# Designs tried in a protein design run: peptides against a protein of PDB entry 2FGR. Part 16

Target 1, 331 residues: chain A of PDB entry 2FGR
Amino acid sequence: SSVTLFGIVDTNVAYVNKDAAGDSRYGLGTSGASTSRLGLRGTEDLGGGLKAGFWLEGEIFGDDGNASGFNFKRRSTVSLSGNFGEVRLGRDLVPTSQKLTSYDLFSATGIGPFMGFRNWAAGQGADDNGIRANNLISYYTPNFGGFNAGFGYAFDEKQTIGTADSVGRYIGGYVAYDNGPLSASLGLAQQKTAVGGLATDRDEITLGASYNFGVAKLSGLLQQTKFKRDIGGDIKTNSYMLGASAPVGGVGEVKLQYALYDQKAIDSKAHQITLGYVHNLSKRTALYGNLAFLKNKDASTLGLQAKGVYAGGVQAGESQTGVQVGIRHAF

## One batch from the design tools (peptide; made by RFdiffusion4, then SolubleMPNN)

Design b1_p9_3_s1 (from b1_p9_3, 8 letters changed)
Fold by OpenDDE base, seed 4:
Structure b1_p9_3_s1 (fold): chain B 331 residues (1-331), chain A 9 residues (1-9)
Amino acid sequence: as target 1 above (331 residues)
Amino acid sequence: SVAPEVLLG
């Protein structure tokens, strides 16, 4: 058996020029290049190709020393794995987000990531962004000549909000092809939630692909999220992302990513463009900088996710510029 | 892959 302590401390100085009041925000933020985390994981060989595993991981907030506490909400799983793949029990990334966020060149964190995995409808469930779930059972296949898949089901445990009685139930999965420089996947998910105290289905479909040309990598996402409400009509968002990354001078990486969020319920679009640079001081330590521009049109109020500084919205139709400069250290 | 954060925006 083995037990590994691991983590990342990522802390930055961040600035955004607009908050909900139209004022600037600046300060010390976290998780600009990678989500800061502390974790424990281990495996036990049970013989015959079967292994048991555990994984406990929580987010670290270096700016305040986890003043609100520490938990294992990032992942808290026990697993069995072998030639059949892996079964996980416990809170984790849902299979759809685990796979489809891998195409985000900004690692689903900081001011540059794809923001499609979002609560677009003021859903009242704890995980209405479609990223993680409580009470989750997941299964991941082996890779068969490039083909792989993941499936998950989360129990609602009769959680109620208003008249909704299945809040937190998730069912979803992906199919993928991962071979050499190519990755492509399709994900489908449905989550039960509530909006305004009424039962709502959060349906999600996501297509992702990337290709590594050696000199550069291209990555793309296409997503539709639909909150199906019995009253008030559907809240649909179509999200698009295209990104490129390239190694620089053997020690750096430059990233450029564009995303479009077409928010159908308010007939409004938001455009996000982010330039990022990572400079590796070592295998474990990097300096980084991100520059992001978010343009909201019409009734759109999206904000960049400068965690620890400002992650809220802006006034309708306002544009927001964000900057992060920080240190990432892995252990 | 790096696990995503919860988006609050």
Scores: peptide ipSAE 0.017, ipTM 0.522, DockQ to the pose 0.028
Fold by OpenDDE base, seed 1:
Structure b1_p9_3_s1 (fold): chain B 331 residues (1-331), chain A 9 residues (1-9)
Amino acid sequence: as target 1 above (331 residues)
Amino acid sequence: SVAPEVLLG
């Protein structure tokens, strides 16, 4: 049995030109290129092609030294794996987010990521962004000639909010084809939650694809999220993403990503465009810079996620510019 | 070395 201690410390200087009051925010932020983390993982060979595993991972906030504490909310799983694939028990990325966020060229963090995996409806569940779940059982297939799949179910454990029952129940999965330069996936999920104390189903469908041309990679996402409320009608968002990345000079990577968030309930769109550069000083240490523009139309109030500096919204119809320059170190 | 994990929601 081996135990590996691992982590990432990613800290940046960040700036956004507007907050909810129209004022600029700047300071030291975290997780601009990769989410800062500390974890423990290991495997045990049980023989006969069976392995046990564990994974414990929490987020690190380098700007304040984890003043709010440390936990394993990123992942806390025990698993069995073999020729049949992998079964995981414990809090983790739900299968849909685990697979479909892989098409995000900004690694689902900082000011540049695809923000479609979001609580679009003021859902009262803890994980109404569709990213992780408590009480989760997951199964991942092996790769069969490129074809693979993942499935998950999270128990609600009779959690209630207002009149809503079954809060926190998740069911979802994906099918995918991963072969050489091509990746494509379809994900479906439903999560039970509450909005305004009323039962609501968060339904999600996501299509992702990428192709690596060697000299550049293209990636795309199409997503629909619906908060289906028992009373009050659906809150629907269609999200789109297209990105490109390319290696630069053998030690760098440039990324460009565009996203559109069509928020149907408020008949408003937001446009996000991000330019990123990563410069590898080593296999473990990189410098990076991100420049992002977010244009809200009409009633849209989305903000860039400059974690540790400002991650709130802006005034309706306002645009926001964000910058991050930082260091990422992996161990 | 840890592969960067993509998502915190």
Scores: peptide ipSAE 0.016, ipTM 0.534, DockQ to the pose 0.041; fails the geometry check
Fold by OpenDDE base, seed 3:
Structure b1_p9_3_s1 (fold): chain B 331 residues (1-331), chain A 9 residues (1-9)
Amino acid sequence: as target 1 above (331 residues)
Amino acid sequence: SVAPEVLLG
């Protein structure tokens, strides 16, 4: 049996030029390049190619020292693995987000990431962004000549909100091809939730692909989310992303990513463009900078996620510029 | 043991 303690502390100075009142916000933020975390993990060889595992991981907020406490909401799993793949029990990334967020060049972190994995409808469920789930059972296949898949189911445990039942139920999975420089995946998921106290299904379809040319990597995402309400029309969003990254001088990486969020229920689009740079001082320590521009059209009110400074929306049709400059340290 | 984490997400 083994136990490993691990973590990341990522803290930045951040600025956004617009909040919900049209005012600027600035200060010390967290998790601009990687999510700050503390975790424990380990494995036990059971013989015959079978292994047991555990993983406990929580978020760290360096700006306030975890003033609201610490938990293992990032991951809290026990697992069995072998030639058959891996089965996990416990809160984790759902299989769809685990696979499809891998195409986001900003790793779903900071002001630059693809924001498609979102609660688009003011869903009242705890995980209506489609990223993680409680009460989750997951299975991941081995890689068979490039082909791989993952599947997950989360129990609702008869949770109710308003008149909605089965809140928190998740079913989803992906199929993928990962071979050399190429990765491509298709993910499908449904999560049961509530909007305005009424039963709602969050349906999600995502296609992702990337290709590593050695000198640069290209990555893309196509996603549709639908919040299907029992009463009222669907809240549909089509999200698109295209990004490129390249190594710089052997110690740096530059990233450029564009995303479009077509919010059908309000007939409004938002455009996001982000330039990022990471400078590795060592294998464990990096400096980074992000510059993001978010243009909302019409009734769109999206905001950049400058965690620890400002992560709310802006006024309808307003543009927001964000900057993060920080230090990431891994241990 | 203490080991550096993977720098993903």
Scores: peptide ipSAE 0.020, ipTM 0.566, DockQ to the pose 0.076
Fold by OpenDDE base, seed 2:
Structure b1_p9_3_s1 (fold): chain B 331 residues (1-331), chain A 9 residues (1-9)
Amino acid sequence: as target 1 above (331 residues)
Amino acid sequence: SVAPEVLLG
């Protein structure tokens, strides 16, 4: 068997011009280009094309040295893989988020990412953003001429919140076509949760596509998230993203991404636009800068996610500007 | 060393 130690340390100086009180925030933040992490992984060849694997990964907070502790909440899986694909047991990205977030040019981190994978309804479940799940079994197919799929089920283990009795149950999956410059995917998921102590279904549908033209890449997402509540009506959000990236001078990458979040329950929209640049100093080390603008309309209170500095909301109808400049190092 | 796939934070 082989064991590999791996990680990323990504730390930045970040600024946002508005918090919930209308004041600016600035300081040292984390995970602006990639999520900082420490992990262990390994595989064992069992013969006949069958392999066993493990993966343990936790988030690193470089600004405070993990003052809140360390855990393996990013991923803690054991797996079997072979010609049939891969089966994973343990906490992980759910199949839908694992595939559909791959179209986010900001890698679902920092102030620029697509924020559609969110708890839009004050859901009381631990993972109501639809990103990860506890007690997860996942299956991923091989790639067959471009076609591939992933499926997952998470056990609720009779977790209750208020009158909700199946909190944490997840079922979902995706189908995809990945061939040459083209990627396209459809994801469907349902998670059982609670809102205000009442049973609620979080339904999610996501379409993603990208095309690599060599000189530039285009990427897009279409998502609907619906928290179906017995009382108070559904909380529905339609999220849209369109982005482009291009290599610069062989050592850099520029990214531009726009997102729209149409929050139906409050009849309010938010617009996000982000410009990013990454400069590779080596294969392992990069400098980066992000500039993001978030415009809330009407009752919308969304904030940019400057992790380690400020990730809260703003006043209704307010705009927020954010900047991150940092170093990413992989080992 | 395969760069770890940028898994969502």
Scores: peptide ipSAE 0.020, ipTM 0.563, DockQ to the pose 0.052; fails the geometry check

Design b1_p9_3_s2 (from b1_p9_3, 8 letters changed)
Fold by OpenDDE base, seed 2:
Structure b1_p9_3_s2 (fold): chain B 331 residues (1-331), chain A 9 residues (1-9)
Amino acid sequence: as target 1 above (331 residues)
Amino acid sequence: SVAPVVIIG
């Protein structure tokens, strides 16, 4: 049996030029290049190619020393793995987010990431962003000639909000092809939630692809999220992303990513463009900088996610500029 | 290198 302690401390100085009042915010933020974390994991060889595993991981907030406490809400799984693949029991990334966020060149972190995995409808469920689930069973196949898949189901355990009686139920999965420079995936998910105390289905479809040319990588996402409400009509968002990255001087990486969020329920678009740079000082330590611009149109109020400084919205139709400069250290 | 804590139980 082996146990590994691991983590990341990522802390930055961040600035956004507008908050909800139109004022600037700046300070010390967290998780600009990678989510800061502390984890424990281990495996036991059971013989015959069968292994048991555990994984416990929580978020670290370096700016305040975890003033709100520590938990294992990032992942808390026990697993069996072998030639059949891997079965996981416990809170984790849902299979759809685990696979489809891998096409985000900003790793679903900081002010630059694809923000499509979001609660678009003021859903009242704890995980209505479609990223993680409680009470989750997951299965991941081996890779067969590039083809792989993942499936998950989360129990609602009769959680109720208003008249909704199945809040927190998840069903979803992906199919993928991962071979050499090419990756492509299709993900489908449904979550049961509530909006305004009424039962609502959060449906999600996501396509992702990337190609590594060696000198550069291209990546893209196409997503539709739909909150199906019994009253008031559906809340649909179509999200698009296109990004490129390239190595610089053997120790650096430059990234450029564009995203469009077409918010159909409010007939409003938001445009995000981010330039990022990472400079590796070692295998474990990097400096980074991100510059992001978010343009809201019409009734759109989206804000950049400068965690620890400001992650709220802006006034309708306003643009926001964000900067992060920080240190990432892995151990 | 993260030192593996081998818990021999």
Scores: peptide ipSAE 0.012, ipTM 0.553, DockQ to the pose 0.128; fails the geometry check
Fold by OpenDDE base, seed 4:
Structure b1_p9_3_s2 (fold): chain B 331 residues (1-331), chain A 9 residues (1-9)
Amino acid sequence: as target 1 above (331 residues)
Amino acid sequence: SVAPVVIIG
């Protein structure tokens, strides 16, 4: 058996030029290059190719020392694994987000990431961004000549909000091909939630692909989210992302990523472009900088996710510029 | 009529 303590502390100075009032925000933020975390994981060999595992992981907020507390909401799983793949029990990334966020060159954190995995509809469920679920059972296949898949089901446990009685139920999965420089995946999910106290289905379809040319990597995402409401019509968002990354001088990485969020229910688009640079001081320590520009059109109110400083929206049709400069340390 | 959409975040 083995137990490993692991983590990342990522803290930055961040600035955004506009909040919901049109004012600037600045200060010390977290998780600009990687989500700050503390975790324990371990495995036990049970013989015959069977292993037991556990994984406990929580987010670290280095700016306030986790003043609101610490929990294992990032992942809290027990697992069995072997030649059949892996079965996980407990809160985790849902299979769709686990796979499809891997195409985000900004690691699903900071001011630069793909923001498609979002609560687009004021969903009242705790995980209406489609990223994680409570009460989750997941299965991940082995890799068969590049082909792999993951599936998940989360129990609602009769959670109610208003008249909605199945809040938090998730069903979803992906199929993928991962071989050498190529990765491609298709994910499908449905989550039960509530909007305005009424039952709502959050449907999601995501296509992702990347190719590593050695000198550069290209990555892309196509996503549709649809909150299907019985009253008020569907809330649909089509999200698109294209990114490139390249190693620089053997010690750095430059990243450029563009995303478009076509918010159909408000007939409004948002454009996000982010330039990032990571400078590796070691295998475990890096300096980084991110520069992001978010242009909202019409009724769009999206904000950059400068965690620890400002992660709210802006006024309709306003543009937001964000900067993060920080240190990432892994242990 | 489509109900007003509140986008959170």
Scores: peptide ipSAE 0.000, ipTM 0.285, DockQ to the pose 0.011
Fold by OpenDDE base, seed 1:
Structure b1_p9_3_s2 (fold): chain B 331 residues (1-331), chain A 9 residues (1-9)
Amino acid sequence: as target 1 above (331 residues)
Amino acid sequence: SVAPVVIIG
């Protein structure tokens, strides 16, 4: 059998002009272009078109050397695959996030990504951002003439918070069409959680599409997230994203992405615009820069996610500017 | 290059 050791070390100098106190933050941050990671993976051919697989992946924090430890919380799966597709057992991206984040031109990391996959309601579950789940079983179909799908279920294992008795249960999936330059997907998910110790359903619907024109790629997302509380009104957010990317000079890529987060529970919007550039020094090493602007309106307090420097909110109605300049190295 | 650790089992 073969085991592949793989990883990315992505470290940057980052700056944001405002924190929650209105002060600037700057320093060495991580994961500005890609999430820094260390992983092990392998496959075994079992014959007859059946394969076994494993995947163990954890996040790397290059700024502090993983001072808080290392784990495989990014992915820890065992799999069977074949002509029927792939079944995965273990913590992973939930199918909805795995597919629908693929339309994010900033790779779901740094100061530029689509932030719709978020805990909008102070949910008390560990994965209330809708990105990953523990105790997950996933199934992914093959691609049939462009059509593909993924489904997942995560067991709650009778986890309780307050009066909520099914915390961490996930059910969700997507259907997609991926053919040549076109990709389009619809994702639906429900996760059970708690807010204020009360049972809450996190319902999510996401539409994504992209088209590669060769000279440029366009990508878009439409998402609604609802935290449906047993007691109290729904906490609803509508999130929108539109992005474009283009190759530059054969060794670079420029990216521009806009997102709008319409936070219905507080009648407040946030606007995010990010310009990114990646310069490939090799197939494995790149320099990058990101410039992001986040404009909060009214009661909105969203902050850019400058991991390792500052990822908190800002004062209500305040705008934030962020910069990242870094090195990404893959091995 | 990802160094394949070949575990022959």
Scores: peptide ipSAE 0.011, ipTM 0.565, DockQ to the pose 0.185
Fold by OpenDDE base, seed 5:
Structure b1_p9_3_s2 (fold): chain B 331 residues (1-331), chain A 9 residues (1-9)
Amino acid sequence: as target 1 above (331 residues)
Amino acid sequence: SVAPVVIIG
């Protein structure tokens, strides 16, 4: 049997001009271009076209040496795969996030990513951002002439918060078309959670598409997230993203991405624009820089996610500028 | 054979 060790160490110098007090923050941060990780994976051929697999992956924090410890919360799966596709058991990306975050040109990390996959409602569940789930069973189809799909169910295991039952139950999936330069996907999910100790459904609908024109790639997302509370009405956010990337001189990539977050419960919008550049020193090592601007309107308090430096909000209606310059190394 | 699903994030 073969086991593959793999990882990424991505560490940066980061700056944001405004925190919740209106002060600047700066320092050494992590995961600016890709999430830093350490993983183990392997596959066993069982014959007859059947394979067993495992995947164990945890986040690395290069700025503090994993002072809070190491775990496999990124992924901890065992799988069977074959001509029927792949079945996975264990904590993983839920199928909706796994597919739909692929349209984010900033790889769902750093100060530039699409922030739609978020806990918009102070949900009390551990994964109320809709990204991962515990106790997950997932199924992914083969690709049939471009068409593919993924489905998932996570058991709540009778987890309760306040009067809310079934906390952590997930059901969701996507359908997609992936063929040559074109990718398009529709995802639907519901997660059971609690807000203020009361039962709440987190409903999510996401549409994504991208096209690679060779000289540039265009990518887009449309998302609605709705926390349906038993008391107090729905907390709804409509999120929109449009991004473009282009290769530069055979060794670099430039990225530009815009996102709009229309936070209906507070009748407030936030606008995010990010310019990024990656310079490949090799296949495994890159330098990168990100410049992001976040404009909050009215009651919006969103902040850029400079992980390891500052990832909190700002004062209502305030703007924030962020910079990251770092090194990414893959092994 | 099905290609392994790419992990994103």
Scores: peptide ipSAE 0.007, ipTM 0.446, DockQ to the pose 0.060

